# Peptides against a protein of PDB entry 8PQO: the designs that were tried, part 126

Target 1, 252 residues: chain A of PDB entry 8PQO
Amino acid sequence: VLLKEYRVILPVSVDEYQVGQLYSVAEASKNETGGGEGVEVLVNEPYEKDGEKGQYTHKIYHLQSKVPTFVRMLAPEGALNIHEKAWNAYPYCRTVITNEYMKEDFLIKIETWHKPDLGTQENVHKLEPEAWKHVEAVYIDIADRSQVLSKDYKAEEDPAKFKSIKTGRGPLGPNWKQELVNQKDCPYMCAYKLVTVKFKWWGLQNKVENFIHKQERRLFTNFHRQLFCWLDKWVDLTMDDIRRMEEETKRQ

## One batch from the design tools (peptide; made by RFdiffusion4, then SolubleMPNN)

Design b1_p20_2_s1 (from b1_p20_2, 10 letters changed)
Fold by OpenDDE base, seed 2:
Structure b1_p20_2_s1 (fold): chain B 252 residues (1-252), chain A 20 residues (1-20)
Amino acid sequence: as target 1 above (252 residues)
Amino acid sequence: SPLSELYMLMANLILEYYFS
């Protein structure tokens, strides 16, 4: 098991982020070939548990169409079915990813707190002290181009170049986080993403767990760069606007 | 995980682990 807490600081409020995240997820999914193909929504319902109130979703991602034929032919039963269970109680979110074939030997858990701070809180997910000692804190700087793979880099998604017309935010210079403290009119937040990865196969555990973390970090970096650079597209949207957009997308 | 995040992760896992 490998745990890392990714801390993503953004020059947006927690309330703004709720809209921006939903917008950016929708937009990013449109750019992926076959977005929504092979997705089965088993459950989508409100939940209330232990004082947490939100939306619960259970989705199955059928990857059979996403892999080459020979992989599909060789894959064990259930190996290409990914289950995603999500508890969305913004500003808290939990996602659990499992695979039918690997069962308990595979887990990706992503727990996110969105806080109106600069990533300064320790153990925001309230792990036991002994467990917390094993968590690596990883800061993601969306303005740092060195954290972006060359193949992922797009100039239009570079926070160091983007200037929001609607908000005046950006571009984000090397010291943008420190400068935020002095900018009373610029909100900020941190997404604390505790990622737990378990891959219990002898000889492959460390390799795969580290690989998954590398991919998660890449995803978080690219996503939040997009979210910020798309600020002018979503900042004036309301949650009701997002809901309408989602409903329109479901009809297509 | 957002839809886009999961798709990207799964696609990369499959491609990079088995073919790279």
Scores: peptide ipSAE 0.037, ipTM 0.728, DockQ to the pose 0.229
Fold by OpenDDE base, seed 4:
Structure b1_p20_2_s1 (fold): chain B 252 residues (1-252), chain A 20 residues (1-20)
Amino acid sequence: as target 1 above (252 residues)
Amino acid sequence: SPLSELYMLMANLILEYYFS
């Protein structure tokens, strides 16, 4: 098991981020080849548990059409079915990813707290001390081009070049986080993303767990760069606007 | 191994779908 807490600081408020995240998810999905093909929604319902209120979703990703033919032919039954269970109680979210073939030998868990701070809270997910000492804290700087793979880099998604017309935020210079503290009118937040990766296959555990973390980091970096650079597209939207957009997308 | 390549591919695909 490999745990890392990714801390993504953004020059947006927690409330703004809720809209921006949903917008950016929808926009990113539109830009992906193949769309939602192979996604089965089993459950989508409100939940209440231990004072946590939110939306629960259970999705199955059928990857048979997304992998090469030789992989499909060699894959054991259930190996290409990925289950995603998500509890969205913003500003808290939990996602659990499992595979039918691997069962308990494979787990990706992503737990996120969105806090109105600069990533300074320790153990925001309230792990036991023994567990917390094994968590690597990883800061993602959305303005740092060196954290972006060349193949993922887009100039229009570069926070170091982007200037929001609507908010005046950006471009984000090398010291943008320090400067943000002195800007009373600019909100900020941190997404604390605790990622737990388990791949319990002898000889492959470390390789696969590290690989998954590398991909998660890449995903979080690219996504939040997009989210910020799309600020002018979503900052004036309401949650009702987002819901309407989602409904319209489902009808297409 | 074929299995390692499979699951690495799956991981990449899952992550691509995570925000869909």
Scores: peptide ipSAE 0.034, ipTM 0.690, DockQ to the pose 0.072
Fold by OpenDDE base, seed 3:
Structure b1_p20_2_s1 (fold): chain B 252 residues (1-252), chain A 20 residues (1-20)
Amino acid sequence: as target 1 above (252 residues)
Amino acid sequence: SPLSELYMLMANLILEYYFS
């Protein structure tokens, strides 16, 4: 098991982020080849647990059409079906990813707290002290081009070049996080993403767990760069606007 | 996209698992 807490600092408020995240997820999904083909929604319902109220979703990602033919032919039954269970109680969210074939030998858990701070809280997910000692805190800087793969880089999604017309935020210079403290008019938040990766295969555990973390970091980096650079597209939207957009998308 | 990246991640994991 390998745990890392990714801390993504953004020059947006926690309330703004709720809209921006939903918009950016929807927009990113539109850009995907296949338009959600192979995604089965099993459950989408409200939940209440221990005072936590939110939306629970259970989705299956069928990867049969997304992998090469030779992989599909060699994959065991259930190996290409990924289950995603998500509890969205913003500002808290939990996602659990499992695989039918690997069962208990594979787990990706992503627990996120969105806080109006600069990523300074320790153990925001309230792990046991012994478990917390094994968590690496990883700061993601959305303005740092060196953290972006060349193949992922787009100039229109570069926070170091983007300036929001509507808010005046950006571009994010090398010291933007330090400067943010002095900018009373600019809100900020941190997404604390505790990622737990479990891959119990002898000889491959560390390799695969580290690989998954590398990909998660890449995903978080790219997503939040997009979220910020799309600020002018979503900052004036309300949650009702987002809900309407989601409903309209479901009808197409 | 995050979803495409997830698919890519899963595909790579499958490939690495079965063919490495």
Scores: peptide ipSAE 0.033, ipTM 0.703, DockQ to the pose 0.524; fails the geometry check
Fold by OpenDDE base, seed 5:
Structure b1_p20_2_s1 (fold): chain B 252 residues (1-252), chain A 20 residues (1-20)
Amino acid sequence: as target 1 above (252 residues)
Amino acid sequence: SPLSELYMLMANLILEYYFS
């Protein structure tokens, strides 16, 4: 098992982020070919547990159409079915990803707290001390180009070049996080994303677990760069606007 | 949920690595 807590600091409020995240996910998914194909929604309902109220979803991602034919033909039964269980109680979210074939030998858990701080809280997910000491804290700086792969880099999605017309935020210089502390007019938050990766197959554990973390970090970095650079597209939207957009997308 | 699409992107990245 490999645990890392990714801390993504953004010059937006927790309330703004709720809209921006939903918009950016929808926009990013439109840009991906074959988005939504092979997704089965089993459950989508409200839940309440231990004072936490939110939306629970259970989805199956059927990857058969997304892999080469020879892989599909050789894959064991259930190996290409990914189950995603998500508890969305913003500003808290938890997602659990499992595979039918690997059962208990594979787990990706992503737990996120969105806090109005600069990533300074320790053990925000309230792990036991013995577990917390094994968690690596990883800071993602959306303005740092060195954290972005060349193949992922887009100038229009570079926070170091972007300036929001609507809010005046950006561009983000090398010391933008320190400058935020002194700018009372600019909101900020941190997404604390605790990622637990478990891959129990002997000989492949460390390789696969590290690989998954590398992909998660890449995903979080690119996504939040987009989210910030798309600020002018979503900052004036309401949650009702987002819901309408989601409904319109489902009808297409 | 919008979050699920983000995880689909993750799955695609994983698939690209293994089959690219």
Scores: peptide ipSAE 0.062, ipTM 0.743, DockQ to the pose 0.161; fails the geometry check

Design b1_p20_2_s2 (from b1_p20_2, 12 letters changed)
Fold by OpenDDE base, seed 2:
Structure b1_p20_2_s2 (fold): chain B 252 residues (1-252), chain A 20 residues (1-20)
Amino acid sequence: as target 1 above (252 residues)
Amino acid sequence: SYKSELYKTIANLILDYYFA
């Protein structure tokens, strides 16, 4: 098991981020060819547990169409089905990813707190002290091009070049995080993403778990670069606007 | 989407595990 806490600082408020996140997820989904193919929604309902209120979703990603036919024919039952369970109680979110074939030998858990700070809080997820000692804190800087793979780089999604017309935020220079402290009118937040990865594979567990973390980091980096660079597209939207957009997308 | 790519990657790892 490998735990890392990714801290993503953004020049947006916690309230703004809720809209931006939903918009960016929807937009990213639209850019996928066959965006709804192979996704089965088993559950989508409100939940309340231990004072936490939010939306619970259980989705199955059927990946049979994403592999060659001969591989699909040889794959064990359930191997190509990824289960995603999500508890969205913003500003807290939890996602659990499992696979029927791997059972207890595979787990990805992503727990996120969105806080109105600059990523300075320790152990926001309230882990036991002994467990917290084993968590690597990883800061993601959305303005740092060196954290982006060349194949993922797009100039239109570069926070170091983007300036929001609606908010005046950006471009994000090398010291943008330090400069935020002096900009009283610019909101900021940190998404604290505690990622737990388990992939039990004798002799390869650490390698695979680190690889999965690398993919998660890549995802978080690219997603938040997009979220910021799309600021003018979503900053004036309400949660009701987002809900309407999601409903319209489901009808296509 | 990045999720789809991630899940495809995970599926490939699972397949590699099975065929290993």
Scores: peptide ipSAE 0.516, ipTM 0.934, DockQ to the pose 0.729; fails the geometry check
Fold by OpenDDE base, seed 5:
Structure b1_p20_2_s2 (fold): chain B 252 residues (1-252), chain A 20 residues (1-20)
Amino acid sequence: as target 1 above (252 residues)
Amino acid sequence: SYKSELYKTIANLILDYYFA
């Protein structure tokens, strides 16, 4: 088991981020061909537990069409089905990813707190001290081009080049995080994403778990670069606007 | 989607595990 806490600092408020996240997820899905193919929604309902109120979703990602036919024919039952259970109680979110074939030998858990700070809180997810001491804190800097793979880089999604017309935020220079403290009119937040990865494979567990973390970090980096660079597209939207967009997307 | 890419990667790892 390998735990890392990814801290993504953004020059947006916690309230703005809620809209921006939903917009960016929807927009990214539209830009990908075959997005949503093989996704089965089993459950989508409100929940209440221990004072936490939110939306619970259970989805199955059927990935049979994403592998060659000969591989599909040889794959064991359940191997190509990924279960995603999500508890969305913004500003807290939890996602649990499992696989029918791997059972208890595979787990990805992503727990996110969105806080109006600069990523300075320790153990925001309230782990036991013994567990917390083994968590690596990883800061994602959306302005740092060196954290982006060349194949993922787009100039139109570069926070170091983008300037928001509507808000005046950006471009993000090398010291943008330090400058936020002095900019009273610029909101900021940190997404604290505790990622737990378990992949029980004798002799290869650490390698595979680190590889999965690398993919998660890549995903978080690219997503939040887009979220910021799309600021002018979503900053004036309301939650009702987002709900309408989601409904329109479901009808297509 | 970003999730689909990640999940495809995970599926490939699971297949590698099975065929190892």
Scores: peptide ipSAE 0.502, ipTM 0.932, DockQ to the pose 0.693; fails the geometry check
Fold by OpenDDE base, seed 4:
Structure b1_p20_2_s2 (fold): chain B 252 residues (1-252), chain A 20 residues (1-20)
Amino acid sequence: as target 1 above (252 residues)
Amino acid sequence: SYKSELYKTIANLILDYYFA
């Protein structure tokens, strides 16, 4: 098992982020060419547990069309089905990713707290001390181009170049986080993303767990760069606007 | 084994596509 806590600092409020996240997820999905992942929604319902209230979703990602034919033919039953269970109780979210073939031998858990701070809270997910001491804290700087793979880089998604017309935020220089503290009119938050990766196959555990973390970091980096650079597209939207957009998309 | 290597490749591909 490999745990890392990714801390993504953004010059947006926790309330703004809720809208921006939903917008950016929807937009990213639209921009994915060949989004023919057979996504099956098994469950989408409100939940209440231990004072946590939110929306529960269970989705299956059918990856059969995404892999080469020979892989599909050789893959065991269920190997290309990814289950995603999500508990969205913003500002808290939990996602659990499993695979039908690997069962208990594979787990990705992503637990996120969104806090109105600069990533200074320790153990925000309230792990036991023994577990917390093994968690690596990883800061993602959305303005740092060196954290972005060349193949993922887009100039229009570069926070170091972007200037929000609506909010005046950006571009984000090398010291933007330090400067933010002195900008009374600019909100900020941190997404604390505790990622737990479990891959039990002997001889491959560390390799795969590190690989998954690398992919998660890549995803979080790109997503939040997009979220910020799309600020002018979503900052004036309400949650009702987002819900309407989602319903309109479902009807298409 | 061949099967182990194959499933490793599948897993890596699954993860790669999932996080793409």
Scores: peptide ipSAE 0.089, ipTM 0.690, DockQ to the pose 0.073
Fold by OpenDDE base, seed 3:
Structure b1_p20_2_s2 (fold): chain B 252 residues (1-252), chain A 20 residues (1-20)
Amino acid sequence: as target 1 above (252 residues)
Amino acid sequence: SYKSELYKTIANLILDYYFA
């Protein structure tokens, strides 16, 4: 088991981020519609647990169409089905990813707190001290091009080049986080993403778990670069606007 | 999306595990 806490600082408020996240997820999903990914929604319902109120979703990603026929034919039952369970109680979110074939030998858990700070809180997820001492804190800088793979890089999604017309935020220079503290009119937040990866593979567990973390980091980096660079597209939207857009997308 | 790519990557890892 390998735990890392990714801290993503953004020049947006916690309230703004809620809109931006939903918009960016929806926008990313539009780009996938042509791929014929079999996403089955098993559950989509409100939940309440221990004072936490939110939306619970259970989705199955059927990846049979994404592999060659011979691979599909040889794959064990359940191996190509990824289960995603998500509890969205913004500003808290939890996602659990499992696989029927791997059972208890595979788990990815992503727990996120969105806080109006600069990533300075320690153990925001309230882990036991023994567990917390094994967590690596990883800061993601969305303006740092060196953290982006060349194949993922787009100039229109570069925070170091983007300037928001609506808010005046950006471009983000090398010291943007330090400068942000002195900018009273610019809100900021940190997404604290505790990622737990378990992949039991004798002799290769650490390598695979680190690899998965690398992919998660890549995902978080690219997503938040997009989120910021799309600021002018979503900053004036309300949650009601987002809900309407989601409903319209479901009808297509 | 990056999410689908991640899940494809995970699926490939699972397949690699099975065929190892």
Scores: peptide ipSAE 0.471, ipTM 0.926, DockQ to the pose 0.686; fails the geometry check

Design b1_p20_2_s3 (from b1_p20_2, 11 letters changed)
Fold by OpenDDE base, seed 3:
Structure b1_p20_2_s3 (fold): chain B 252 residues (1-252), chain A 20 residues (1-20)
Amino acid sequence: as target 1 above (252 residues)
Amino acid sequence: SYLSELYKTMAFLTLEYYFA
């Protein structure tokens, strides 16, 4: 098991982020090859548990059409079915990813708290001390180009070049986080993403767990660079606007 | 190994849909 807490600092408020996240998810999904093909939604319902109130979703990603034929032909039964269970109780979110073939030997869990701070809280997910001491805290700087793979880099998604017309935020220079504290009119938040990866396969555990973490970090980095650079597209939208857009998209 | 590549691919594809 490998745990890391990714801390993504953004020059947006927690309330703004709720809109921006949903918009950016929808926008990013449009760019995915095949869109939602192969996604089966089993459950999509409200939930309430221990004071946590939100939306619960259970999806199956059928990867048979997303992999080469030789992979599909050689894959064990259930190996290409990924289950995603998600609890969205913003500002808290939890996602659990499992696989039918690996069963208990495979787990990806992403738990996120969105806080109006600069990533300074320790153990925001309230782990036991013994567990917390094994968690690596990883700060993601969305303005740092060196954290972006060349193949992922787009100039229009570079926070170091972007200037928001609507808010005046950006571009984000090398010391933007330090300067942010002195900018009274600029809100900020941190997404604390505790990522738990378990891959129990002898000889492959560390390799796969580290690989998954690298991909998660890459995903978080790219997504939040997009989210910020798309600020002018979503900052004036309300949650009702987002819901309407989702309904319209569902009808297409 | 084959399984390693398979699950690396699976993990990558899963992550592509994480925000979908």
Scores: peptide ipSAE 0.032, ipTM 0.676, DockQ to the pose 0.072
Fold by OpenDDE base, seed 2:
Structure b1_p20_2_s3 (fold): chain B 252 residues (1-252), chain A 20 residues (1-20)
Amino acid sequence: as target 1 above (252 residues)
Amino acid sequence: SYLSELYKTMAFLTLEYYFA
């Protein structure tokens, strides 16, 4: 098991982020080939548990059409079916990813707290002290180009170049986080993303767990760079606007 | 969701690692 807490600081409010996240997810999904193909939504309903209220989703990703033929031919039954269970109680979110074949030997859990701070809280997910000692804190700086793979880099998604016309935020210089505390009119938040990766396969555990973390970090970095650079597209939208857009997208 | 698409990509890459 490998745990890392990714802390993503953004020059947006917690309330703004809720809109921006949903918008950016939708926008990114449009750019992906085969949108919606192989996704089965089993459950999408409100939930209430232990005072937490939100939306619960259970999706199955059928990867048979997304992998090369030889992989599909070699994959055991259930290996290409990924289950995603998500509890969205913003500002808290939890996602659990499992695989039918690996069962208890595979787990990706992503727990996110969105806080109006600069990533200074320790153990925001309230882990036991012994468990917390094993968590690596990883700061993601969306303005740091060195954290972006060359193949992922787009100038139009570079926070160091982008300036929001609607909000005046950006571009984000090398010391943008330190300067942010002096900008009273600019909100900020941190997404604390605790990622737990479990892959119990002898000889491959560490390699796969580290690989998954690398992919998650890459995803979080690119996503939040996009989210910020798309600020002018979503900052004036309401949650009702987003819901309407989602409904319209489902009808297409 | 974007995360969902990323999970597909991650799963694809993970599967390639195991089966290729």
Scores: peptide ipSAE 0.039, ipTM 0.722, DockQ to the pose 0.423; fails the geometry check
Fold by OpenDDE base, seed 5:
Structure b1_p20_2_s3 (fold): chain B 252 residues (1-252), chain A 20 residues (1-20)
Amino acid sequence: as target 1 above (252 residues)
Amino acid sequence: SYLSELYKTMAFLTLEYYFA
């Protein structure tokens, strides 16, 4: 098991982020080939547990049509069915990813707290002290080009070049996080993303767990660079606007 | 999760790594 807490600092408020995240997910999804093909929604319902209220979803990703033919031919039964259970109670979110073939031997859990700070809270997910000792805190700097793979880099999605016309935020220089403290009118937040990866196959555990973390970090980095650089597209939207956009997308 | 479509891509990459 490998745990890392990714801390993504953004020059947006927690309330703004709720809209921006939904918009950016929708926009990023449009750019991906294949859309919702192979996605089965088993459950989509409100939940209430231990004072937490939100939306629970259970989806199955059938990846048989998405992987190369040789992968399909070699994959055991159930290996290409990925289950995603998600509890969305913003500003808290939890996602659990499992696989039918690997069962208890595979787990990806992503727990996110969105806080109006600069990523300074320790153990925001309230792990046991012994477990917390094994968590690496990883800061993602959306302005740091060195954290972006060359193949992922787009100039229009570079926070170091972008300036929001609507808000005046950006471009983000090397010391932008320190400067936020002095900018009273610029909101900021941190997404604390605790990622737990379990791959319990002897000889491959560390390799696969590290690989998954590498992909998660890459995903978080690219997504939040997009989210910020698309600020002018979503900052004036309401949650009702987002809901309408989602409904329109479902009809297409 | 609303990030589900993005995680689908991650899952694909993970499977490709393991079975390729």
Scores: peptide ipSAE 0.049, ipTM 0.739, DockQ to the pose 0.263; fails the geometry check
Fold by OpenDDE base, seed 4:
Structure b1_p20_2_s3 (fold): chain B 252 residues (1-252), chain A 20 residues (1-20)
Amino acid sequence: as target 1 above (252 residues)
Amino acid sequence: SYLSELYKTMAFLTLEYYFA
């Protein structure tokens, strides 16, 4: 098991982020060719548990069309089906990813708290001290180009070049986080993403767990760079606007 | 088993496609 807490600082408020996240997820899904192909929504319902109220979703990602033919032909039944269970109680979210074939031998858990701070809280997910001491804190700086793979880099998604016309935020220079503290009119938040990866196959555990973390970090980095650079597209939208957009997309 | 080792490789490849 490998745990890392990714801390993504953004020059947006917690309330703004809720809209921006939903917009950016929808936009990113549109930009991905076949983004909706092979996704089955089993459950999408409100839930209430232990004082937590939110939306529960259960999706299956069918990867048969995403893998080479030889992999598809050799894969056991269920091996290419990934289950995603998500509890969205913003500003808290939990996602659990499992595989039908691997069962308990494979787990990706992503737990996110969105807080109006600069990533300074320790153990925001309230782990036991013994567990917390094994968590690596990883800061993602959306303005740091060195954290972006060359193949993922787009100039239009570079926070170091982008300036929001609607809000005046950006571009984000090398010291943008420190400067943010002195800018009373600019909100900020941190997404604390505790990622738990379990891959219990002897000989491959560390390799796969590290690989998954690398991919998650890559995903979080690119996503939040997009989210910020798309600020002018979503900052004036309401949650009702987002819901309407989602409904319109489902009807297509 | 051979199938187990093969599946490990396939799972790794599948993850590359899923997270690409």
Scores: peptide ipSAE 0.025, ipTM 0.635, DockQ to the pose 0.071

